# Designs tried in a protein design run: peptides against a protein of PDB entry 2FGR. Part 45

Target 1, 331 residues: chain A of PDB entry 2FGR
Amino acid sequence: SSVTLFGIVDTNVAYVNKDAAGDSRYGLGTSGASTSRLGLRGTEDLGGGLKAGFWLEGEIFGDDGNASGFNFKRRSTVSLSGNFGEVRLGRDLVPTSQKLTSYDLFSATGIGPFMGFRNWAAGQGADDNGIRANNLISYYTPNFGGFNAGFGYAFDEKQTIGTADSVGRYIGGYVAYDNGPLSASLGLAQQKTAVGGLATDRDEITLGASYNFGVAKLSGLLQQTKFKRDIGGDIKTNSYMLGASAPVGGVGEVKLQYALYDQKAIDSKAHQITLGYVHNLSKRTALYGNLAFLKNKDASTLGLQAKGVYAGGVQAGESQTGVQVGIRHAF

## One batch from the design tools (peptide; aimed at target 1 T4)

Design b2_p20_2_s2 (made by RFdiffusion4, then SolubleMPNN; from b2_p20_2, 13 letters changed)
Fold by OpenDDE base, seed 1:
Structure b2_p20_2_s2 (fold): chain B 331 residues (1-331), chain A 20 residues (1-20)
Amino acid sequence: as target 1 above (331 residues)
Amino acid sequence: MVSTDPEEIAKARELALKIL
């Protein structure tokens, strides 16, 4: 049996040239290269190839010392694992986000990540970004000759919002092929939520792939989200990502990623391009810099996610530039 | 290549905890 304390503290100086008023924002931000976290995990060998596990993980906000408190909302699972794979009980990443965010070269955090895993419709559910769920049961297969899968179900527990009576129900999963330099995955999910107090299904389909050429890695995502409202038209977004990363001088990594968000309900596109650099001072400590450009068109109001400084929208059709320079430390 | 990304390391440790 083992218990491990682990974490990441990632803190940066961040700047964005526009907020919702058109003003610049700057200050100390968090989670620019990796999400800052504190966790406990452990395993118990039960014999016969069976193991019990636990995982408790919360986000750290190093700029304010967690002034809003600390919780285990990142993950709070108990599990059984063995030759059959792993079963998890508790709040976690849903299987679709856990697999498909692995193709994001910016680790689903800071100003550079793929922003497709979003609440596109002002959904009233707490997890309408499609990233995590409460009351989750998940199953993950072993890897068989490259083939693997994950499945999940989250109970709604009769949570109601307006006329919606199944808020927070999730069903979803992925199939994948992970062999040598190649990774490819298809994810499907549905979440029940509410929009304007009316029942709404958040449907998601995501295709991801990556290839490691040794000298560089290429990665891509194709996603459709659709909020199907009982009353009113569908709110559909098609999101696309293409990224490349390469090692630099044995101690650095450069990253370049482009994303397009085609917001069909407002007939408006947003383009994101991000350049990132990570400099490893050790296996545990890195310096990093990110430079991101977000170009909104027409009615699009997307903002870069400079956590701790500014993560809101901008005026319709406005462009935003963001910078982060920071320290990441793992323990 | 061992990922130097602590999140890929955390995810790979999550995945390795699934395979072990």
Scores: peptide ipSAE 0.019, ipTM 0.476, DockQ to the pose 0.043
OpenDDE base, seeds 2, 3, 4, 5: peptide ipSAE 0.009, 0.016, 0.011, 0.028; ipTM 0.484, 0.533, 0.478, 0.627; seeds 4, 5 fail the geometry check

Design b2_p20_2_s3 (made by RFdiffusion4, then SolubleMPNN; from b2_p20_2, 9 letters changed)
Fold by OpenDDE base, seed 2:
Structure b2_p20_2_s3 (fold): chain B 331 residues (1-331), chain A 20 residues (1-20)
Amino acid sequence: as target 1 above (331 residues)
Amino acid sequence: MTSTDPAVIAAARAAAQAAL
């Protein structure tokens, strides 16, 4: 059997001009261009085109050395793969997030990403952002002429919060077409959670598409997240993203992304615009810079995710500007 | 890096066990 040690260390200097008190925050942050990680993976050929696999991956925090501990909460899977595709057992990205976050030009990390995959309702489940699940079984099809799909189910294991008795149950999947310059996907998911100790369904629908024109790539997301509460009415957010990226001088990439978060339960919108640049010093090492602007309207309190520096909200209706400048190294 | 070296595999297992 072969074991591969792999990782990314991504550390930045970050600034945000406003926190929840209206004060600026600055310091050393993590994961500005890619989520910092340490992982172990391997495969075993079982013959006949069948392979066993394992994948263990945890997040690295380069600013504090993982002061809260290291774990494999990013992925902890065993798998079988072959001509039928891949079956995975264990904590992973849910199929919907694994596919639909691929349209985010900011790699679902830092101050620039699409923030639609979020806990919009103060859900009490550990994964109410719709990104990962515990106790997950996943299946991924092969790619057939561009067509592919993924499905997942996570067991609740009778996890209770208040009167909610199915917390952490996930069911979801995507269908996609990935061929040449075109990618398009539809994802559907439901997760059982609790809000205020009451049973709540987190329903998610996401459409994603991208096209690579060679000189530039366009990417888009359309998402609705709905926390269906038995009491107090639904918490619905419609999230939209449009982004473009272009290569610069064979060693760089420029990215521009806009997102809109229409928070229906508070009749409030937030607008995010991010400019990013990545400069490849090598195949493994890059410098990067991100500049993000977040405009909250009305009761919206969203903050940019300057991880390790400030990832909290701002006062209602306030705007926030963020900067990250950092180094990404892959090994 | 891909290693088949038993010492690297043992170190990787020990690191995985220390993280759990």
Scores: peptide ipSAE 0.000, ipTM 0.293, DockQ to the pose 0.456
OpenDDE base, seeds 1, 3, 4, 5: peptide ipSAE 0.000, 0.000, 0.000, 0.000; ipTM 0.317, 0.312, 0.294, 0.299; seed 1 fails the geometry check

Design b2_p20_2_s4 (made by RFdiffusion4, then SolubleMPNN; from b2_p20_2, 8 letters changed)
Fold by OpenDDE base, seed 5:
Structure b2_p20_2_s4 (fold): chain B 331 residues (1-331), chain A 20 residues (1-20)
Amino acid sequence: as target 1 above (331 residues)
Amino acid sequence: MVSTDPAVIAEARAFALAVL
């Protein structure tokens, strides 16, 4: 058996020009280029091509020293793997988010990520962003000539909120083609939740694709999220992303990403543009800078996710500019 | 133990960059 301790400490100076009051926020933030984490993982060879695995991973907050405590809420899995693929038991990324967030050039982290994986409806479930689930069973196929898939089911364990039953039930999966420079995927998910104490289905469809030209990578996402409510109609968001990245000078990477969030329930759009640069000082340490601009229109109140400084909304129709400059260290 | 294996660290980083 092997046991590996691993982690990332990513801490930045962050600024946003507007909060919910219209005031600027600045300070020390976390997780600007990669989510700061501490993890334990290992494998055991059981013979015959069968392996057991474990993975325990929690978020680190380098600005406050984990003042709210430490947990393994990022991943807490045991697995069996072999020629059949991998089965996982425990809290993890749901298969849809695990695959479809891989097309985000900002790795769903900091002020620049694709924000489509969100609780758009003030859903009362713990994971109504569609990213992770408790009580999850997942299966991942091997890669067969480029074709691969993942499936997951999370038990609700009779969790109730108001009159809503089955809260936290997830069913979802993806199909993908991953061959050399090309990746393409389709994901479908449904999660049971509550909005205003009433039963609500969070339905998600996501298409992703990327191509690596060697000199540059292009990536795109198309997503629809619907919170289907029996009363008050559907809360629908269509989210679009297009990004490009390129290596710079053998030690750097530049990233540019655009996203559009068409929030149908409020007939309002938000536009996000992010420029990022990563400078590798070593195989483990990087400096980075992110510059993001978020334009809300009409009733849209979206805010950039400057974790540790300000991650709230802004006033309706207001624009927000964010900056992060930081150090990422992996161990 | 902190893995000193560059391959395990590179894989952990690739996975950490691909996984939220």
Scores: peptide ipSAE 0.015, ipTM 0.454, DockQ to the pose 0.119
OpenDDE base, seeds 1, 2, 3, 4: peptide ipSAE 0.007, 0.007, 0.012, 0.012; ipTM 0.392, 0.342, 0.389, 0.426; seeds 1, 3 fail the geometry check

Design b2_p20_3 (made by RFdiffusion4)
Pose (drawn by RFdiffusion4):
Structure b2_p20_3 (pose): chain A 331 residues (1-331), chain P 20 residues (1-20)
Amino acid sequence: as target 1 above (331 residues)
Amino acid sequence: AAFKSLTDAEVDELNASSGF
């Protein structure tokens, strides 16, 4: 049995060459290599291989001292685990995002990550990016011979927005194979939401795979996200990503990731290339840099996610360049 | 249960975890 207080402070200087008005922005931001966080967790051995766990974790914003207030929105769970796997109750990553985001070489943070888990349709739910859910129960199997799976159900509790009376409901899961060097997963999910006050399903299918050769690792993601309005119409986005990472000179790591976002509702594509470097001063402390280029075509207005500096959109069809340089310290 | 610090392996896992 044990109890652990832990966290990460990841703070950076960051710059984007344009915002929604076309002006550059620079400043002190956060979470460029790993999401800054503070948390408590524990595991209690109940005997017979059965364990009880808890986990409370919230995001830290070092640039403004969590000016909007600290919370445990990253994870707030209690669990039982054993030879049967693990059951968790509470707000957390949904199983589909927990497993599939592991294929993103930029740890789903900073200006370099895969953008597929986002609110493409301006859905009105609390978590229309498909990442986390309130009122979540999840089951995770053991890994037997490489095979493993996860399932989750989040209750809507009759949350109502317009014609949607089940906003926030999540049903989803994944199947996967993980043997160390090789990993592959298929995730499928549906969330209930509303768009402009009209009931809408958020359907998501995601495939991810990676192989770690030791001298380098190759990783990729494919995703279709469809917001399907009950009365008709849909906003569909296909997202693609291929990336590679390699250790450099003991202590160092280089990462490169290319992504494409095909936004069918506006018949427009955006392409992104991101180069990253991590230099470890210790196992706990790293300096890092990220350089990203995002090219929007036609009506696309996607922007790089320089958290704490600028994470909005850009003018239609504009290209945007971004940089982050910072320090990550885990404790 | 006693309070404990993260091991190097736990720190590696934490640093590699996806975050948003």

Design b2_p20_3_s1 (made by RFdiffusion4, then SolubleMPNN; from b2_p20_3, 11 letters changed)
Fold by OpenDDE base, seed 2:
Structure b2_p20_3_s1 (fold): chain B 331 residues (1-331), chain A 20 residues (1-20)
Amino acid sequence: as target 1 above (331 residues)
Amino acid sequence: AELRELSDEELEELLNSPGF
């Protein structure tokens, strides 16, 4: 058996020109290029092509030294793997977010990522962003000539909020084709939650595709989220993303990504555009910079996610500019 | 248990992993 210790420390200086009061915020932030984390993982060969595994991973907050403590909320799984694929037990990324985020050129990190995996409806569940689940069982297939899939189910364990039962129940999965320069996927998920103490279903459908031309990569996402409420009607958001990345001088990467969030319940759109650059000093250490612009229209109040500095909203119809410059180190 | 570091391949996988 082997145990691997791994992690990332990513810390930046960040600035946003507007908060909810219209004031600027700046300071030391975390996780601008990659989420800072500490992990332990290992495998045991059981013979016959069967392996046991474990994975324990928690977030690091380098700006405050984990003042709120350390936990394994990123991942805490035990697994069996082999020719049949992999079965995981424990808190993890749900299969839909794990696969469909692979098309986000900012890898769901910092001020530039696709923000479609969000709690759009003030859902009261712990994971109403559709990213992770407690009490999760997941299965991932091998790759069969490009075709692969993942499925997950999370138990609610009779969790209640207000009059809502079955809170935290998740069912979802994806199908994908990954072959050479092409990747394409379809994901479907439903999560039980509550809004205003009333039972609500969070439904999600996501399409993703990318193509690597060698000199550049193109990537795209199409997503619909619906919080189906018994009272007040559905809260629906259509999210779109298109991005491009290219290597620069053998040591760098430039990224440009656009996203549109059409928030149907408030008849309002938000536009996000982000330019990113990563400069590799080594395999493990990089410098990076992100420049993001978020334009809210009408009643939209979305904010950029400058973790550790400001991740709140802005006033309705206001635009926000964000900058991150930082160091990433992986070990 | 013997403690090891990530291989170059595992490091690349880590750096490309979802950052939620």
Scores: peptide ipSAE 0.604, ipTM 0.950, DockQ to the pose 0.797
OpenDDE base, seeds 1, 3, 4, 5: peptide ipSAE 0.581, 0.593, 0.603, 0.594; ipTM 0.944, 0.948, 0.949, 0.948

Design b2_p20_3_s2 (made by RFdiffusion4, then SolubleMPNN; from b2_p20_3, 13 letters changed)
Fold by OpenDDE base, seed 2:
Structure b2_p20_3_s2 (fold): chain B 331 residues (1-331), chain A 20 residues (1-20)
Amino acid sequence: as target 1 above (331 residues)
Amino acid sequence: AELRELSDEELEALLNAPGF
């Protein structure tokens, strides 16, 4: 039996030119290139091609030293794996977010990522962004000539909010083709939650694709998220992303990504464009910089996620510029 | 249990894993 200790400490200086009051915010932030984390994982060979595994992972906040405490909310799984694939028990990324975020060139981190995996409807559930689930069972297939899939179910355990009695129930999965330079995936999920104390279904459909040309990579996402409410009508968002990345001088990577968030319930769009650069000092240590611009139209109030500095919204129809410059170290 | 570090492959996988 082996146990691997691993982690990332990523800390940055961040700036946004507007908060909800129209004022600038700046300071020391966390997780600009990769989310800071501490993890323990291990495997045991049980013979016959069967392995047991565990994974415990929690977020690190380098700016305040985890003042709110440490937990394993990123992942807390036990697993069995073999020729049949992998079964996981415990809190984790849901299969849909795990796979479809692989097309985000910013890896769902910092001020540049695709923000489609979001609570668009003021959902009252703990994981209404569709990213993780408690009480989760997941299954991942092997890769069969490029084809692979993942499925998940999370128990609600009769969690109630207001009149909603199945909060936290998740069902979802993806199918994918991963072969050489090409990746493509389709994900479907439904999560039960509450909005305004009333039962609400969060439905999600996501398509992703990427192609690696060697000299550059192109990636894209198409997503629809719909919070189906009994009262007040559906809250629907269509999200789109297109990005490109390229190696620079053998020691760096440049990334450019655009996203559009068409928020149907408020008939308002937001446009995000981000330029990122990572400079590898070693395999474990990098310097990075991100420059993001978010343009809200009409009633849209989206803000860039400068974690540790400012992650709130802006005034309706306002634009926000964000910068992060930091150090990432992995161990 | 023996404590180990990530391999180079595991490190690359970690750096490419979802951040959220």
Scores: peptide ipSAE 0.585, ipTM 0.945, DockQ to the pose 0.803
OpenDDE base, seeds 1, 3, 4, 5: peptide ipSAE 0.542, 0.560, 0.584, 0.566; ipTM 0.936, 0.940, 0.944, 0.940

Design b2_p20_3_s3 (made by RFdiffusion4, then SolubleMPNN; from b2_p20_3, 11 letters changed)
Fold by OpenDDE base, seed 4:
Structure b2_p20_3_s3 (fold): chain B 331 residues (1-331), chain A 20 residues (1-20)
Amino acid sequence: as target 1 above (331 residues)
Amino acid sequence: AELRELSDEELTELLNSPGF
């Protein structure tokens, strides 16, 4: 039996030129290249190819020293694994977000990530962004000649909001092909929530693919999120992403990613473009810089996620520019 | 249990893991 202590401390100086009032924000932020975290994990060999595992992981906020506290909301799982794959019990990334975010060249972090995994409809559930779930059972297959899959179910435990009585129930999964330079995946999920105190289904379909050409990697995502409301009609968003990354001089990586968020319920689009650079000082320590531009059209109010500085929206139809320059250290 | 650090492979996996 072993216990591994691990983590990342990622802290940056960040700037955004507009907040919800049209004013600039700047300061010390966190998690610009990788989310800052502290984790404990371990395994026990039970014999016969069976292993028990645990994983406890929480977010670190280096700018304020975790003034709001520390928890294991990132992951708190116990697992069994073997030739059959892995079964996990506990709060974790849902299978769909875990797999389909792997195509985001910004790894769902900082001001550059794909923002499709979002609560588009003012859902009242705690995890209406489709990222994680409480009370989750998940299963991941082994990789069979490239083919792999993951499935998850989260219990609602009769959680109620207004007249909704199944809030937090998740069912979803993905199928994937991962072989050499090619990765491709299809994910489907449904989560039960509430909007305005009324039962609402959050349906999600996501297709992702990437190809590594050695000198560069291309990656793409196609996603539809639909909040099915009993009153007021469906809230639908189509999200698209295309990105490229390339190694630079053996010690760096440059990333360029574009995303489009077509918000059907408000007939409004947002365009995001991000340039990122990571410079490895060692295997554990890197300097990085991100430059992002977000253009909202019409009624769109999306904001870049400069965590620790400003992660709110902007005025309708406004554009936002963001910068992060920071240090990432992994241990 | 014995406390250990991440291996180089595990470190690479960590750095490539989803951030949110």
Scores: peptide ipSAE 0.610, ipTM 0.951, DockQ to the pose 0.811
OpenDDE base, seeds 1, 2, 3, 5: peptide ipSAE 0.580, 0.610, 0.600, 0.597; ipTM 0.945, 0.951, 0.949, 0.948

Design b2_p20_3_s4 (made by RFdiffusion4, then SolubleMPNN; from b2_p20_3, 12 letters changed)
Fold by OpenDDE base, seed 2:
Structure b2_p20_3_s4 (fold): chain B 331 residues (1-331), chain A 20 residues (1-20)
Amino acid sequence: as target 1 above (331 residues)
Amino acid sequence: AELRELSDEELEELLNAPGF
């Protein structure tokens, strides 16, 4: 058996020009290029092509030294793997977020990522962003000539909020084609939650594709999220993303990504554009910079996610500019 | 258990993994 200790410490200086009061915020932030984390993982060969595994991973907050404590909420799984693929038991990324985030050129990190995996409806469940689940069973296929899939189910364990039952139940999965320069995927998920103490289904459909031209990569996402409420009607968001990345000078990478969030329940759009640069000092250490612009229209109040500095909203119809400059170290 | 570091391949996988 082997145990691997691994992690990332990513810390930045961040600035946003507007908070909810219209004031600027700046300071030391975390996780601008990669989410800071500490993990333990390992495998045991059981023979016959069967392996047991475990994975324990928690977030690190370098700006405050984990003042709120440390936990394994990123991942806490035991697994069996082999020629059949992999079965996982425990809290993890749900299959839909794990696969479909691979098309986000900012890898769901910092001020530049695709923000479609969000709680759009003030859902009262712990994971109403559709990213992770407690009590999760997941299955991932091997790759068969490019074709692969993942499926997941999370038990609600009779969790209730208000009059809502089955809170935290997840069912979802994806199908994908990954072959050479091409990747494409379709994901579907439903999560049971509550809004205003009433039963609500969070339905999600996501399409992703990317193509690597060698000199540049193009990537795209199409997503619809619906919080289906018994009272007050559905809260629907259509999210779109298009991005490009290219290597620079053999040691750098530049990224440009655009996203549109069409928030149907408030008839309002938000536009996000982000320029990112990563400069590799080594395999393990990089400098990075992100510049993001978020334009809210009408009743939209979205904010950039400058973790550790400011991740709240802005006033309706206001625009926000964000900057992050930092160091990432992986071990 | 024997403690090891990530291989170069595992490190690349880690750096490309979902951030959230």
Scores: peptide ipSAE 0.595, ipTM 0.947, DockQ to the pose 0.806
OpenDDE base, seeds 1, 3, 4, 5: peptide ipSAE 0.554, 0.575, 0.590, 0.573; ipTM 0.938, 0.943, 0.946, 0.943

Design b2_p20_4_s1 (made by RFdiffusion4, then SolubleMPNN; its pose is not in this set)
Fold by OpenDDE base, seed 2:
Structure b2_p20_4_s1 (fold): chain B 331 residues (1-331), chain A 20 residues (1-20)
Amino acid sequence: as target 1 above (331 residues)
Amino acid sequence: APALPAGTEAADAATDAALA
């Protein structure tokens, strides 16, 4: 058996030029390049190619020292793995997000990430962003000549909100091809939730692909999220992302990513463009900078996610500029 | 049509095996 302590502390100085009142915000933020975390993991060889595993991981907030407490909400799994793949029991990334967020060149954090994995409808479920689930069983296949898949089911445990009686149920999975420079995936998921106390299905379809040309990597996402409501009509968002990254001088990486969020329920679009740079001081320590611009059209109120400084929306039709400069340290 | 929430939910990064 083995036990490993691991983590990341990522802290930045962040600025956004507009909050919901139109005022600037600035301060010390967290998780600008990677989500700050503390974890414990381990494995036990059971013989015959079978292994047991555990993984406990929680988010760290370096700006306030986890003033609201620490938990293992990032991951809290026990697993069995072998030639058959891996089965996990416990809270984790749902298979769809685990695979499809890998195409986000901004690592699903900070002011630059793809924001498609979102609660678009004021869903009342705990994980209506489609990223994680409680009471989750997951299965991941081995890689067979590039082909791989993951599947998950989360129990609702008869959680009720208003008249909704299956809140928190998840079913989903992905199929993928990962071989050399190419990665491509299709993910499908449904979550049961509530909106306004009424049963709602959160349906998600996501396509992702990336190709590493050596000199640069291209990555893309296509997503539709639909909150299907019996009353009031569906809340649908089509999200698109295209990104590129390139190594710089053997120690740096430059990233550029564009995303479009077509918010159908309000007939409004938001455009996000982010320029990022990471400078590796070592294998464990990096400096980084992000510059993001978010343009809301019409009734769109999206805000950049400067965690620890300001992650709220802006006034309808307003644009927001964000900057993060920080240190990432992994241990 | 229902309005979208004013706030954008922050996403959690996937665990990076190379860094963790």
Scores: peptide ipSAE 0.023, ipTM 0.582, DockQ to the pose 0.033
OpenDDE base, seeds 1, 3, 4, 5: peptide ipSAE 0.021, 0.020, 0.020, 0.022; ipTM 0.599, 0.597, 0.628, 0.582; seed 5 fails the geometry check

Design b2_p20_4_s2 (made by RFdiffusion4, then SolubleMPNN; its pose is not in this set)
Fold by OpenDDE base, seed 1:
Formats: C-alpha cells, sequence, structure tokens
Structure b2_p20_4_s2 (fold): chain B 331 residues (1-331), chain A 20 residues (1-20)
C-alpha cells in the first residue's frame, strides 16, 4: 500500500477593470494557472491485477488561508481498478467534464479558461455547472488501441427543490480516441435540477479535439448546454473554443485561446480572448501571467473568473479586461 | 512540465459568494 500527500499552491496579483458597478477590482487572487489544492491518495495491490485506491482532494485558498474551511469537494473517491478499467465511488468530476475539460489550454482555471461548463440558467442545484456530482458512481475503460470511454451515474436520493423531486441526478459519459498526437472526444450528459423551484433537465453535448504538432498544439471545443424547462422555454447556450500553445526556449509555454458563448435565451454573445505565459523556474515552481479580454454584447453580463479578487458579472453589454501575475508551486 | 496527475479537476465555480 502507498499513501501520497500532494498539492499545488497557486497565488497571484489580479486586476479587472470593471465589476458590476463599473469599478475596477484588484488584489491577491488564487488559482490563476492551476487550481490550488491539497490531496491525499493511495493504492493497495490486492493481487491478480486488482488494485484498491482512494483519493481525497480539496481546494486551497492561499489569500485567506481557507477562512471558510477545508473540505474534499474536489474529489472524495474509493476505487477498484484492473484489466477491466476503473470503478470509482464518491464525489468526483463527472466523466464528461473530466475528459472534455482536458482540451482547455488554461486548465479550467483563472481568467482564461473555457467557461462553457457553467450554470447558464440560475439552476438551483449545487453542481449545475456540469463539472462534479455528489453520490457518483463512475466507470472508466482501459485504452484499446486509442479508444476509451467513461460513464457515470449520480443518485438524486429523492432531493427536492420546490416542486422538483429528482435534483442532483446525473447520467452521462464520453467516448474518445487518444493516439499519439491526436485526441478526440464526444461527451453527453443529463442532470436533473430546478429553476425557479420547477423541475428542469440540464442537457449537455460536447465535442473536443486536439493535435500536437510538436512545435505547437491546437485544441478545440464545441458545446451545447440546454436547460429544458416545461414553463418559460429552454435556456440554450452554444459555446465554442479554439486554442494554441507552444513551448518557448525550453523553459516556457505561451498560450492563446479564443471562446465564443452564444446565449440563445437572451439573444446575446460574449467573446473571450486570452494570452497566457508560464515560465518554469523548476520542475515544481513556475511564474505565470494571463491577459484576458471579455466582450459582452447586448444583454450578456459575463465576467472573468479572477478568483479571490472578483468573479462576478458586469453590466449588460460591457467589456472586461483582466490580468493575473502569479506563482505556482507543486509539492 | 510536471505532468499534473491525471484528474486535474476543473475548478468548482466556488464563486466568492459561495464561500461567504
Amino acid sequence: as target 1 above (331 residues)
Amino acid sequence: APTLPAGVSPEDELTDAALA
């Protein structure tokens, strides 16, 4: 048996030029290049190619020392693995987000990530962003000549919000091809939630692909999220992402990513463009900088996620510029 | 680059408001 303590502390100075009042915000923020975390994991060899595992992981907020507490909401799983793949029990990334966020060149954190995995409809479920689930059972296949898949089901446990009686139920999965420089995936998910106290289905379809040319990597995402409501019509968002990354001088990486969020329920678009740079001081320590521009059109109010400084919206049709400069340390 | 262990989880949208 083995037990490993691991983590990341990522802290930055961040600035955004507009908040909901039109004022600038600046200060010390967290998780600009990678989510800050503390975790415990381990494995036990059970013989015959069977292994048991556990994983406990929580987020670290270095700016305030976790003033609101520490928990294992990032992952709290027990697992069995072998030639059949891996079965996980407990809160985790849902299979769709685990696979499809891997195409985000900004690692689903800071001011530059793909923001498609979002609660677009003021859903009242805790995980209506489609990223994680409570009461989750997941299965991941081995890789068969590049082909792989993952599936998950989360129990609602008869949780209710208003008149909704199946809140928190998730069913979803992905199929993928991962071989050499190529990765491609299709993800499908449905989550039951509530909007305005009424039962709502959150449907998600996501396509992802990347290719590593050696000198540069290209990555893309296509996503549709639809909150299906019996009353008031569907809330649909189509999200698109295209990104490129390249190594710089053997010690750095430059990233450029564009995203478009077409918010159909309000007939409004938002455009995001982010330039990032990571400079490795060692295998464990890096400096980084991110520059992001978010252009809202019409009724769109999206804000950049400068965690620990400002992650709220802006006024309708307003643009926001954000900067993060920070240190990432892994242990 | 340290290969982030398989399972670099996207951030929870722990908005500042969810921690308040």
Scores: peptide ipSAE 0.020, ipTM 0.609, DockQ to the pose 0.089
OpenDDE base, seeds 2, 3, 4, 5: peptide ipSAE 0.019, 0.015, 0.017, 0.018; ipTM 0.555, 0.552, 0.588, 0.586; seeds 2, 5 fail the geometry check

